# Peptides against a protein of PDB entry 3PBP: the designs that were tried, part 68

Target 1, 203 residues: chain A of PDB entry 3PBP
Amino acid sequence: LNEKDLNLILNKSLVMYESLDSTTDVIVKRNVIKQLQFVSKLHENWNSRFGKVDIQKEYRLAKVQGPFTINPFPGELYDYTATNIATILIDNGQNEIVCVSFDDGSLILLFKDLEMSMSWDVDNYVYNNSLVLIERVKLQREIKSLITLPEQLGKLYVISDNIIQQVNFMSWASTLSKCINESDLNPLAGLKFESKLEDIATI
Target 2, 203 residues: chain A of PDB entry 3PBP as posed
Amino acid sequence: LNEKDLNLILNKSLVMYESLDSTTDVIVKRNVIKQLQFVSKLHENWNSRFGKVDIQKEYRLAKVQGPFTINPFPGELYDYTATNIATILIDNGQNEIVCVSFDDGSLILLFKDLEMSMSWDVDNYVYNNSLVLIERVKLQREIKSLITLPEQLGKLYVISDNIIQQVNFMSWASTLSKSINESDLNPLAGLKFESKLEDIATI

## One batch from the design tools (peptide; made by RFdiffusion4, then SolubleMPNN)

Design b2_p10_6_s4 (from b2_p10_6, 4 letters changed)
Fold by OpenDDE base, seed 5:
Formats: sequence, C-alpha cells, structure tokens
Structure b2_p10_6_s4 (fold): chain B 203 residues (1-203), chain A 10 residues (1-10)
Amino acid sequence: as target 1 above (203 residues)
Amino acid sequence: NILEAVANKI
C-alpha cells in the first residue's frame, strides 16, 4: 500500500458512502459507514516515510466477503467443478480480469463491475457480489495450473499435461481498460470479446 | 525468457 493506493481506496469509500439512500439495506449502510471510518482513520494515521499505519483491533476482525455470483452463469457449467483461479492485470492501474477454470476444460473470464465494501459486521456479505461473464474459452483439456506474469498485461498461461497455451485477451481488454479509466462505455458497443489462444510449448 | 518464467512457476 502506497499513498496513491490509499487515496484511491478513500475516494472509492466516499463514492460508496454518497451512494447510500433511504432504500439501502441497513447491513449495507453499516458496512459502508464502517468502511469509510476505517479508511479515514487509516489515512489520518498514515506514515508516508515508513508506509505504516496502526490498525485498531475492531477493524482487524473483518469477515469474509461473498459468496460471489457470475452473471450470466453458463448453464453447462452447473454440472462441473471450478479447479483454478487467477487474476490478470489489463493495465498499469488496478483493473483486473478474474479467470476461473473448470474440470470440463473451460476458462471463464470475469469482471467485477461493482465496488464492494469489506464485511465488518456480518458473515455472508453479498451486496455487489456479482461478477460479469465476459468470455468462455473452451480448451477441452485437463487444466492443471493457471500462470500469470505481472509484466504481461492481458495474458494467461494455461498448463495442461502435454502443453502450455497462452490466452491473450488484449484485443478487447485494452478497450475495456479505456472505458473504465475514461468512464465512457460507448467503445464497448460492437466490441468482440474473443481471446486469442496460442500453443507456446509442448511439455 | 517467457518459457523459463513459466517453467519456474510450474
């Protein structure tokens, strides 16, 4: 965590707080308020020289977020089990794609379009817990491992028994990154979410 | 190279 990241989390927490209204669930209100209180105290106590903050015990007892949902969920995958998960950077910011593999040899590429507070008070915190399905890539192979390289934006390496394959989604992820960063979704109109699959090496 | 970086993570 650096000062830039702390300011970003503070701004996100303020936007979440400002989005609260009379119709917002009481559990959501409590979590968003506690989020803003936590980040504000974190910012006030920030030691820029050491990158250190003292965190009070009450905020160290945060609970697990989720479960998460996938929308739309591919109906064929209800009979299959998720095997691996990876996160892939699409820019030099904080925009990431979540990738999940299944035992049918499918990869799903997912985006978190909504911000979610930490769970502070309740277990099973499910507000803004949806992930958007962008693409399903069918490899028809047993997927052993998912590998990402931090220096390689929008690339995933898939390890199977006899092959290393690269999934490259920068064809659409560059446009998605631009849309997020500019707060303009118009360039997504007519965008094809088709990743490039390449064989890298035989094992 | 990329192959070495991938191989070192297997």
Scores: peptide ipSAE 0.027, ipTM 0.693, DockQ to the pose 0.021
Fold by OpenDDE base, seed 1:
Structure b2_p10_6_s4 (fold): chain B 203 residues (1-203), chain A 10 residues (1-10)
Amino acid sequence: as target 1 above (203 residues)
Amino acid sequence: NILEAVANKI
């Protein structure tokens, strides 16, 4: 955590708080308010000279976020088990794609379109817990591991028994990054979400 | 090398 990341989390927490109204669920209100209180206290206690923050013990009781949903979920994958997960940066602004592998040899590429607070109050906090399905890549191989390289935006390495393959999604992820950063979704109209699969090495 | 970077993460 650096000062830039802290300011980003503060701004996100403020936007979430400002989105609260009379119709918002009470559990959501409590979690978003606690989120803003936590981040505000964190910002007040930030020592930029030493890169240190004092975190009050009460906020260490935060729960795991989720469960998450995938929308739409591919009907064929109900009979299969998720095996690996990876997060891949698409730009230097910390926009990310979530990749999940399944035991049928499928990869799903997912985007979190909505911001979600930490779970500060209750178990099973599920507000804004949806992930958007962007693409399903069928490798027809047993996927052993997913590898990302921080210097390689929009690239995923898939390791199977005898091969390393690269999934490259920068063909669409560059446009998605632009749309997020500019708050303009028009360039997504007619965009093909088709990743490139390439064999890198036999192992 | 990309193979070395991948191998170092296995």
Scores: peptide ipSAE 0.027, ipTM 0.693, DockQ to the pose 0.022
Fold by OpenDDE base, seed 3:
Structure b2_p10_6_s4 (fold): chain B 203 residues (1-203), chain A 10 residues (1-10)
Amino acid sequence: as target 1 above (203 residues)
Amino acid sequence: NILEAVANKI
């Protein structure tokens, strides 16, 4: 965590707070307010020289978020089991794609389109718990592992028994990153969500 | 490391 990341988290927490209205659920209001209070205190107590912050005990008692949903969920994948998960950065910010593999050889690329607060006081916090299905990549192989390289944006390495394949989604992820960072979704209109699959090495 | 081998081939 650096000062830039802290300012980004503060801005996100402010936007979440500003989205609260009279119709918002009381549990959501409590969690968003507590998140803003946490991040504000974190910012006030930020020691830039040492990169250290003292976190009060009350904020260390956060609960697990989720469960999450995938929308739309591919009907064929109800008969299969998820095997691996990875997160892939698409820019030098905090924009990430979630990738999940299945035992049919499918990869699903997922995006968190809505910000979700931490759960501070309740179990099974499910407000804004949806992940958007962007793409399904079908590999006719058993997927053993998923690998990401921090210096390689929008690239996922898929390891199977005899081959390493690269999934490159920067064709659409660069546009998605721009849309998020500029708060303009217009460039997504007519964008094709088609990743490039390439063989990198035989094992 | 497989990661280093992949990183060095690209």
Scores: peptide ipSAE 0.019, ipTM 0.506, DockQ to the pose 0.021
Fold by OpenDDE base, seed 4:
Structure b2_p10_6_s4 (fold): chain B 203 residues (1-203), chain A 10 residues (1-10)
Amino acid sequence: as target 1 above (203 residues)
Amino acid sequence: NILEAVANKI
């Protein structure tokens, strides 16, 4: 955690708080308020000289977020098991793609279009729990692991039995990043969500 | 997710 990341989380928490209205569910209100309180206290207690943050014990009781939904979910994947998960940065602004592998050798690339608070006091916190399916990549291999390098934006390394492959999605992720950062989704119209697959090394 | 990374250190 650095100061930039902390400021980003604070800003996101403020935006979530400002989006609350009279119609918002009480559980959502409570979680978003507690989120803002947590991040605000985190920011107040930030020591930039040591990169230290003190976290009050009352916030250490956070619950698991989810379950999450994937929309649309590929019907073929109901017969298969998810094997690996990774998160891949697409820019220096902390925009991320979630990647899930399946035992059929598929990768699904997912985007979280809605911000979600931590779950602080309830199990199964499902507000804004949808992930958008962007792309399905069929590798037709047993996927053993997913590797990401923080310095390599929009790249996923897939390790199978005998090969390391790179999935490079910067062809579309650069446009997605721009759309998020500029709050304009129009450039996504007609964009092809086709990642490049390259063999990197034989194992 | 940075929030998850913070939560996991908690």
Scores: peptide ipSAE 0.006, ipTM 0.340, DockQ to the pose 0.040

Design b2_p10_7_s1 (from b2_p10_7, 5 letters changed)
Fold by OpenDDE base, seed 3:
Structure b2_p10_7_s1 (fold): chain B 203 residues (1-203), chain A 10 residues (1-10)
Amino acid sequence: as target 1 above (203 residues)
Amino acid sequence: NILEAVARKI
């Protein structure tokens, strides 16, 4: 965590707080308020010289977020088990694609379109828990592992028994990054979400 | 669970 990341989390927490109204669920209100309080205290107590912040015990008891939903979920994948997960940066602004592999040899590429608070006091915190399905890549191989390289934006390496394959999604992820950064979704209209698959090495 | 791994990364 650096000062830039802390400022980003603070701004996100403020936007979430400002979105609260009389109709917002009490659990959501409590979580968003507690997050804003946490991040505000964190920001006030940030010691840039030491990169240290004191975290009160009450905030160290955060719960796991989710469960998450994938929308639309490919109906065929209900019969299969998810095997691996990776997150891949698409820009230097910390925008990420979530990749999940299945034991049918499918890889799904997912985007978190909604900001979500941490869960501070409840299990199964499901507010803004949706992931958007962008693409399903069928590798027709047993996927053993997923590897990412921080210096390689929008690239995922898939390891199978006998091959390393690269999935490159920068063809569409560069446009997605632009849309996020500019707050304009128009460039996504008519965009093809087709990743390039390439054999890198035989094992 | 893989969803737990997602939840830790997001």
Scores: peptide ipSAE 0.009, ipTM 0.446, DockQ to the pose 0.055
Fold by OpenDDE base, seed 2:
Structure b2_p10_7_s1 (fold): chain B 203 residues (1-203), chain A 10 residues (1-10)
Amino acid sequence: as target 1 above (203 residues)
Amino acid sequence: NILEAVARKI
């Protein structure tokens, strides 16, 4: 956590708070208000000289977010088990893709379309818990591990029995990043969500 | 869909 990250979380928490109205669910209101209170107190207690923040005891016992939904969920994957998860940055603005592997050799690339507050007072906080399915990549092999390199945007390395493969999704993720950052969806029209698969090494 | 998801994030 640095000052830039703290300011980003504060701004996100303010935007979420400003979106609250009379129709918003009481659990959502409580969580968003608690988050804003938390981040505000973190900001007040920020020691920039040491990059340290004192976290008050009442905020240390956050609850688990989720469960999450995947939409649409590939029907074939109901019979299979998720094996690995990775998050891959697509830009320097903290936009990310979530990748999940399955024991059929599938990779699903997922986008978190909505911001979700932390869970502060309830278990099973499911407000804005949807992930959007962008792409399913089928590998005809067992996936042992997923690796990401922080310096390599929009790239995922897949380790299988005898091979390391790169999944490169920057062909569409650069456009997605631009759309998010510029608040313009027009560049997504006609975009193909097709990642490049390349063999990197035999092991 | 992805368009709606991005639209909701904006």
Scores: peptide ipSAE 0.012, ipTM 0.400, DockQ to the pose 0.876
Fold by OpenDDE base, seed 1:
Structure b2_p10_7_s1 (fold): chain B 203 residues (1-203), chain A 10 residues (1-10)
Amino acid sequence: as target 1 above (203 residues)
Amino acid sequence: NILEAVARKI
């Protein structure tokens, strides 16, 4: 956590708070208010010289977020089990793609389009728990592991029996990053969400 | 290097 990250989290928490209305669920209101209170206290107690913040004990009792949903979920994947998960940076602004592998050899590339607060009061906090399905890549191999390299934006390495493959999604992820950062979705119109699959090495 | 990353994962 640095000052820039803290300011970003504060701004996100303010926007979430300002989105609350009379129709918002009581659990959501409580979580968003508590989030803003927490981040505001962190900002007030921030020691930039030492990169230290004192966190009150009451805020250390945060609960697990989720469950998450995937929309749309590919119907054929209901018969299969998720095996690996990875998060891949698409820019230097911390925009990320979530990748999940399945035991049919599928990879799904997911985006979190909505901000979600931490769960502060309840288990199974599910407000804005949706992930958008961007692409399904079919490898037709047993996926053993997923590897990412922080210096390689929009690249995922897939390890299967005897082969390392690269999934490169920068063809569309560069446009997605631009759309997020500029708050303009127009460049997504007609964009093809087709990743490149390349063999890297035999193992 | 991806081979180094693989070697650390195995």
Scores: peptide ipSAE 0.055, ipTM 0.762, DockQ to the pose 0.021
Fold by OpenDDE base, seed 4:
Structure b2_p10_7_s1 (fold): chain B 203 residues (1-203), chain A 10 residues (1-10)
Amino acid sequence: as target 1 above (203 residues)
Amino acid sequence: NILEAVARKI
């Protein structure tokens, strides 16, 4: 966490708060308000000299978010088990792809199109809990591990029994990043969500 | 290095 990240989280929390209206569910209102209060207190208590933030005990009792939904979910994957999860940055901001592996050797690349607050008061906080399926990559291998390197945008390393493979999705993720940052999704129309798979090393 | 990252995870 740095000052830039803190400011971004504050701005996101403000936007969430400003989106609240008379029709918004009371649980959502409570969570978004508490989110803004939390981040505001973090910002006030930010020590730039030490890169430290003190978190009050009341905010340390946050609950688990979810469950999450994946839309559309690939029908074939209902018969398989998810094995690994990773988050991959696509830009120098905080735009990220969620990757889930399955025991059929599939990778699904997911995007969180909606911002969520933390769950502060309730279990099973499910507001804005949908993930968009962008791509399914079929590796036809047992996936043992997923590795990401923060300095390598839009790259996922997949470890199987005898090989390290790179999944590179910057072909589409650069456009996605631009669309998010510019608040214009039109450039996604007709974009091919096809990642590049490359063998990196034999293990 | 990716190999170092792998070595830390295995």
Scores: peptide ipSAE 0.042, ipTM 0.745, DockQ to the pose 0.022

Design b2_p10_7_s2 (from b2_p10_7, 5 letters changed)
Fold by OpenDDE base, seed 2:
Structure b2_p10_7_s2 (fold): chain B 203 residues (1-203), chain A 10 residues (1-10)
Amino acid sequence: as target 1 above (203 residues)
Amino acid sequence: NIIEAVQKKI
């Protein structure tokens, strides 16, 4: 975490706070307000010289986020178990794709379309907990591990029996990144969500 | 080498 990242989180927390109205659920209001209070205090206590912040004990009691929903969830995957998860950066900001593998050899690529607050008050905080299914890649292999490289935007390395494969989704993720950053979804119209699969090495 | 970088993370 650096000062730039902290400012981004602060701005994000402000936008969430400004989205609150009289109709917003009380639990949502409390979580968003607590997040803004946390980030604001974090910013006040920021030591730029050391890249350190003193976190008050009260805010260290944050709860786990989730559960999440996947929409649409592929009906075939109800019979299978998730095996691995990874997050892959698609730009030098904070936009990321969530990847989940299944024991049928499927890989799903997911996007968090709605902003979530941290969970501060309640376990299983359920608000904006949807993930959008972008693509399902069928590898037809047992997926042992998912590897990401920070310098490799929009690339996932899949380790299976005797093979390392690269999934490259920058063909669509560059457009998605632009849409998010510009708050304009129009460029997604007619975009093909087809990742490139390449064999990198035999193990 | 990307292969070496991936292999180091296994």
Scores: peptide ipSAE 0.063, ipTM 0.781, DockQ to the pose 0.022
Fold by OpenDDE base, seed 5:
Structure b2_p10_7_s2 (fold): chain B 203 residues (1-203), chain A 10 residues (1-10)
Amino acid sequence: as target 1 above (203 residues)
Amino acid sequence: NIIEAVQKKI
């Protein structure tokens, strides 16, 4: 956490607060307000020299976020279990793709299109908890682990019994990153969400 | 080397 990150979180928390209206659920209102209060106090007490902030005890009792939903969810994956999760940066601005593996050998690439507040008051806080399915990659093998390298944007390494494979999604993720950063979704029209799979090594 | 970096995380 640095001053830039703190300012970003503050701005996001302000935008969430400003989006509240008379129709917004009371639990959502409470969580968004508490987050804004927390981040505001955090910003006021920020010591840039030490990267330290005094956090009041009440805000240290944050609850677990989720559950999350995937939309659309591939119907055939209801019969299978999620095995691994990874987050992959697509740019230097902290835009990221969430990847989940399943025991059928599927990888799903997901995007969080909506900002979610922390859970402060209740367990299982559910607001803006949807993930958009971008792509499903079928490897047809047991996936043992997912590895990311911070220096490698839009790349996921998949480890199975005898092979390391790279999934490279920068063909579409570069456009997605641009769309997010420019707040213009028009370039996504007609974009093919097809990642490149490549064998890296046999193990 | 990417292979070495991946292998170190296995």
Scores: peptide ipSAE 0.063, ipTM 0.778, DockQ to the pose 0.021
Fold by OpenDDE base, seed 4:
Formats: C-alpha cells, sequence, structure tokens
Structure b2_p10_7_s2 (fold): chain B 203 residues (1-203), chain A 10 residues (1-10)
C-alpha cells in the first residue's frame, strides 16, 4: 500500500458513502459507514516515512465478503469445481479482472462492475456482489496455479504440470479500462472479448 | 527472467 493507493481507496469509500440514501438497507448503510471510517482512520494514521499504517483492532475483525454471483454463469461449469482465483490489474488506476479456474481446465474472466464494501458486522454480507462474465478460456489442462505480475497489466500466467501459459487479455481490457475511467460504455459495443493464449515455457 | 519470476511465486 502506498499513499496513492490509500487515496484511491478513500475516494472509493467516499463515493460509496455518498451513494447512500433513505432507501438503502440499514445493513448496507452500516457496512459502508464502517468502511469509510476504517479507510479514514487508515489515512489519518498513514506514516509516509515508513510506508506503514496502524489498524485499530476493531477493524481487523472484518468478516468474509460474499457470496458473489457470476452472470451469466456457464451452465456446464456447474459440474466442475473452482480451483484457483486471481485478480489481474488492467490499468494503473487499479481496475481489475477477476479470474477463476475450474478443474475442467476452464478460466473465467470476470468484471466487478459495482463497488463492494468489506463486511464488518454480519456474515454473508451481500451488496454489489455481482460479477460479469467477460470471457471463458478453455485450456483443457489441469490448472495448478494462477500467477500475476503487477508490472504486467492484463496478463495472467497459468501453470499446469508441464507448461506455463500466458493469457493476455489487453486486446479488450484496454478498452474496458477506458470505459471505466471515462464512464462511457460505448467503446464496448462490438468489442471482441477474446484473449490471446501463448506458451511461455515448458516446465 | 519471467520464468524465474513465475517459478519463485509457485
Amino acid sequence: as target 1 above (203 residues)
Amino acid sequence: NIIEAVQKKI
């Protein structure tokens, strides 16, 4: 975590707070408020000299987020088990793709279109928990690990028994990043969501 | 080497 990242998280938490109204569920309100309080205290306690933040004990007791929904979920994957999860940065603004692997050798690339707060008070906090399916990549391999490199935007490394493969989705993720950052979805019209698969090494 | 970087994260 650096100061820039902290400011980004603070801004996101403020936007979430500002989205609260009289119709917002009380549990959602409480979680978003606690999120903002956490991040605000985090910001106040930021030590730029040491790159450290002291987190009060109360905020270290956050609950598990989720469940999440995937829309649409590929029907054939109901018979298979998710094996790995990774998040991949698509830009320097911290927009991310979520990747989930399955034991059929599929990768699903997912986008979180809505901001979700941490769960502070309740288990199974469900608000803005939808993930949009962007792409399914079929590797037809046993996926052992998913690796990301922060310096390599829109790239996922998939490790199988005998091969390292790169999934490169910057062909569409650059457009998606632009759409998010500009709040304009028009460039997504007619975009082909097809990632490039490349063999990097045999292992 | 990217291979080494990947291997170190396994």
Scores: peptide ipSAE 0.058, ipTM 0.773, DockQ to the pose 0.023
Fold by OpenDDE base, seed 3:
Structure b2_p10_7_s2 (fold): chain B 203 residues (1-203), chain A 10 residues (1-10)
Amino acid sequence: as target 1 above (203 residues)
Amino acid sequence: NIIEAVQKKI
């Protein structure tokens, strides 16, 4: 966490607060307000020299986030079990793709389209907890592990048996990153969400 | 080397 990251979190928390209206659920309002209060106090108490913030006791009692949902969930995957999870940076900011592997050899690439506040007052706080399915990549092998390299944007390494494969999704993730950062979704129209799969090495 | 970086994370 640095000053830039803290400013980004503050701006996100402000946007979430500004999205509240008369129709918003009271539990959601309370959590979003507490989120903004927390981040605002963090920003106020930020010591740039030490990279430290004192957190008041009331905000240290946050609950676990989730559960999460996937939309649409591939019907074939209801009979299979998730085996691995990874997050992959798509830019030098904080935009990430979530990847989940399944025991059928599928990889799903997921995006969190909505910001979710931390859970403050309620157990199992469920608001903006949906992940959007972008792509399903089918591998004809058992996936043992998922590896990401922080210096390699939009790349996932898949280990199966004795083979390392690279999934490269920068063909669409660069456009997605731009759309998020510029707050313009128009470039997503007609975009193909097709990742490149390449064999890298035998182990 | 990408292979070495991947292997170190296995």
Scores: peptide ipSAE 0.062, ipTM 0.780, DockQ to the pose 0.022

Design b2_p10_7_s3 (from b2_p10_7, 5 letters changed)
Fold by OpenDDE base, seed 4:
Structure b2_p10_7_s3 (fold): chain B 203 residues (1-203), chain A 10 residues (1-10)
Amino acid sequence: as target 1 above (203 residues)
Amino acid sequence: LIIEAVQKKI
């Protein structure tokens, strides 16, 4: 963890805290407050000289987030099993695409449009647990692994039995990144969410 | 996510 990432997590946690109101569910309030407390303590205990942070045991006992929902979910994928998951950076900030592969050779590209706190004290924390389906890429191959390179924005490498393929979604992800960063969704209107598939190497 | 990021990036 670097100081920039810590500050970003702190800012996100503050924004989530500031979004709480009288109508917010008590479980959500508890989790958001606990997250802010965690990140604040993390920031207070940050040792930039050593890149170290001491995390109290109580915060290490966080629960699993989710389940997540995907909207819309491709109906044909109910017959198939998810095999791999990856996150792909789309900018030098914080914006990411989630990719899930299926055993039919499909890739789904997902966007987390809402911020979700950690689950600190409850199982099945499901507040802001929706993912938006952006694109489905059909490779018609057995997907063995997904590889991402932090220096390669909007690129996913898909390893199958005999081939490495690149999925490049920067054609739309650059616009998405801009929309998020500028808080303006207008440029998404009429945008074609079609990634480029390229064969990189035979293996 | 955050704890995992903390665990992987620290």
Scores: peptide ipSAE 0.011, ipTM 0.526, DockQ to the pose 0.038
Fold by OpenDDE base, seed 3:
Structure b2_p10_7_s3 (fold): chain B 203 residues (1-203), chain A 10 residues (1-10)
Amino acid sequence: as target 1 above (203 residues)
Amino acid sequence: LIIEAVQKKI
């Protein structure tokens, strides 16, 4: 964690707090307030020279987030099982795509459109737990593993049988990154969410 | 997310 990342997390936590209103669920209010308190204390106690912060025990007892939903969920995938998961950075910030593989050979590329607080007090914290389906890539093979390289933005390596394939989604992910960072969704209008699949190597 | 980012970089 660096100072830039900490400031970004603080700003996100403030925006999330400012989104609370009289209609917001009490559990959500508690979790968002607890997150802002945590990040604020983290920022206050930040030692930039050592990259260290003392975290109070009460915040280290956070619960697991989820379960998550996928919208829309491809109807054909109800009969299949998810096999692998990976996260792929699309910029040098915090924007990422979630990829899930299925035993039918499908890859789904997912985006978290809503910010979700950590679960501090409750099990099964499900507020803003939806992932948006961006693209489904169908491979006619069994997917054994997913690999990502931190220096390669918007690229996923798929290992199946004896073949390594690259999925490159920067054709649309660069626009998505820009839209998120600039808070302008207009460039998404008419954008095609079509990734490039390329064979890289046979093993 | 936040705790994981903190834990992975500590």
Scores: peptide ipSAE 0.011, ipTM 0.524, DockQ to the pose 0.036
Fold by OpenDDE base, seed 1:
Structure b2_p10_7_s3 (fold): chain B 203 residues (1-203), chain A 10 residues (1-10)
Amino acid sequence: as target 1 above (203 residues)
Amino acid sequence: LIIEAVQKKI
């Protein structure tokens, strides 16, 4: 963790806290407040010289977030099982695409459009747990693994029986990154969410 | 995300 990342997490936690009102669910209020308390303490205790912070035990016992929803979920995929998951950076910030593979050979590319707090108190924290379906890529192959390279933005490597394929989604992900960073959705209008599939190597 | 950022970097 660096100071820039800590400031980003603090700012996100403040924005979440400021979004709380009288109508907000009590569980959400508790989680957002605890997150802000944690991040604030983390910031106060930050030793920039050593990159170290003492974290109290109570905050180390955070619960699993989710389950997540996928919207829209492709109806055909109800008959199939998810096999792999990967996250792919689309910029030098923190914007990521989530990829999930299925045993029909489908890849779904997902975006987390809403910020979600950590689950501090309760299991199955489901506030802002939606993922947006951007694209479904159909491979006519059994997907064995998903690989990402940190230096290769917007690229996913798919390993199947005898082939490595690259999925390149920078054609749309560069625009998405810009929209997020500039808080302007206008460039998404008329954008085609079509990734390029290329064979890289035969194994 | 925060725990992953914390866990990847702690």
Scores: peptide ipSAE 0.011, ipTM 0.525, DockQ to the pose 0.040
Fold by OpenDDE base, seed 5:
Structure b2_p10_7_s3 (fold): chain B 203 residues (1-203), chain A 10 residues (1-10)
Amino acid sequence: as target 1 above (203 residues)
Amino acid sequence: LIIEAVQKKI
């Protein structure tokens, strides 16, 4: 955590607080307010010279976020089990894609379109818990592991029986990154969400 | 996100 990351989290927490209205669920209001209080205290106590922050014990008892929903969810994947998860950076900022593998040999590429607060009070905090399905890649093999390299944007390495494959989604992820950073969705019109699959090595 | 970002950087 650096000062830039802390300022970004503070700004996100402020925007979430400002989005609260009379119709917002009481549990959501409590979680967003507690997050803003936590991040504000964190910012106030930030020592940039040492990268140190004192966190009160009450905030260390945060609960698990989720469960998450995937929309749309491929109907055929209800018969299968998720096996691996990875997060892949698409730019030098904080924009990322979530990848989940299934035991049918499918990869799903997911985007978190909405900001979600931490759960501070309750288990199973489900406000803004949606993930958008961008692409499904069918490998037709057993997926043993998913590997990402921080220096390789929009690339996922898939290890299966006797082969390492690269999934490269920068063909569309560069446009998505631009749309997020500029707050303009127009460049997504007519964009093809087709990743490149390449064999890297035989094991 | 915040705790995961903190945990990935520890």
Scores: peptide ipSAE 0.010, ipTM 0.525, DockQ to the pose 0.039

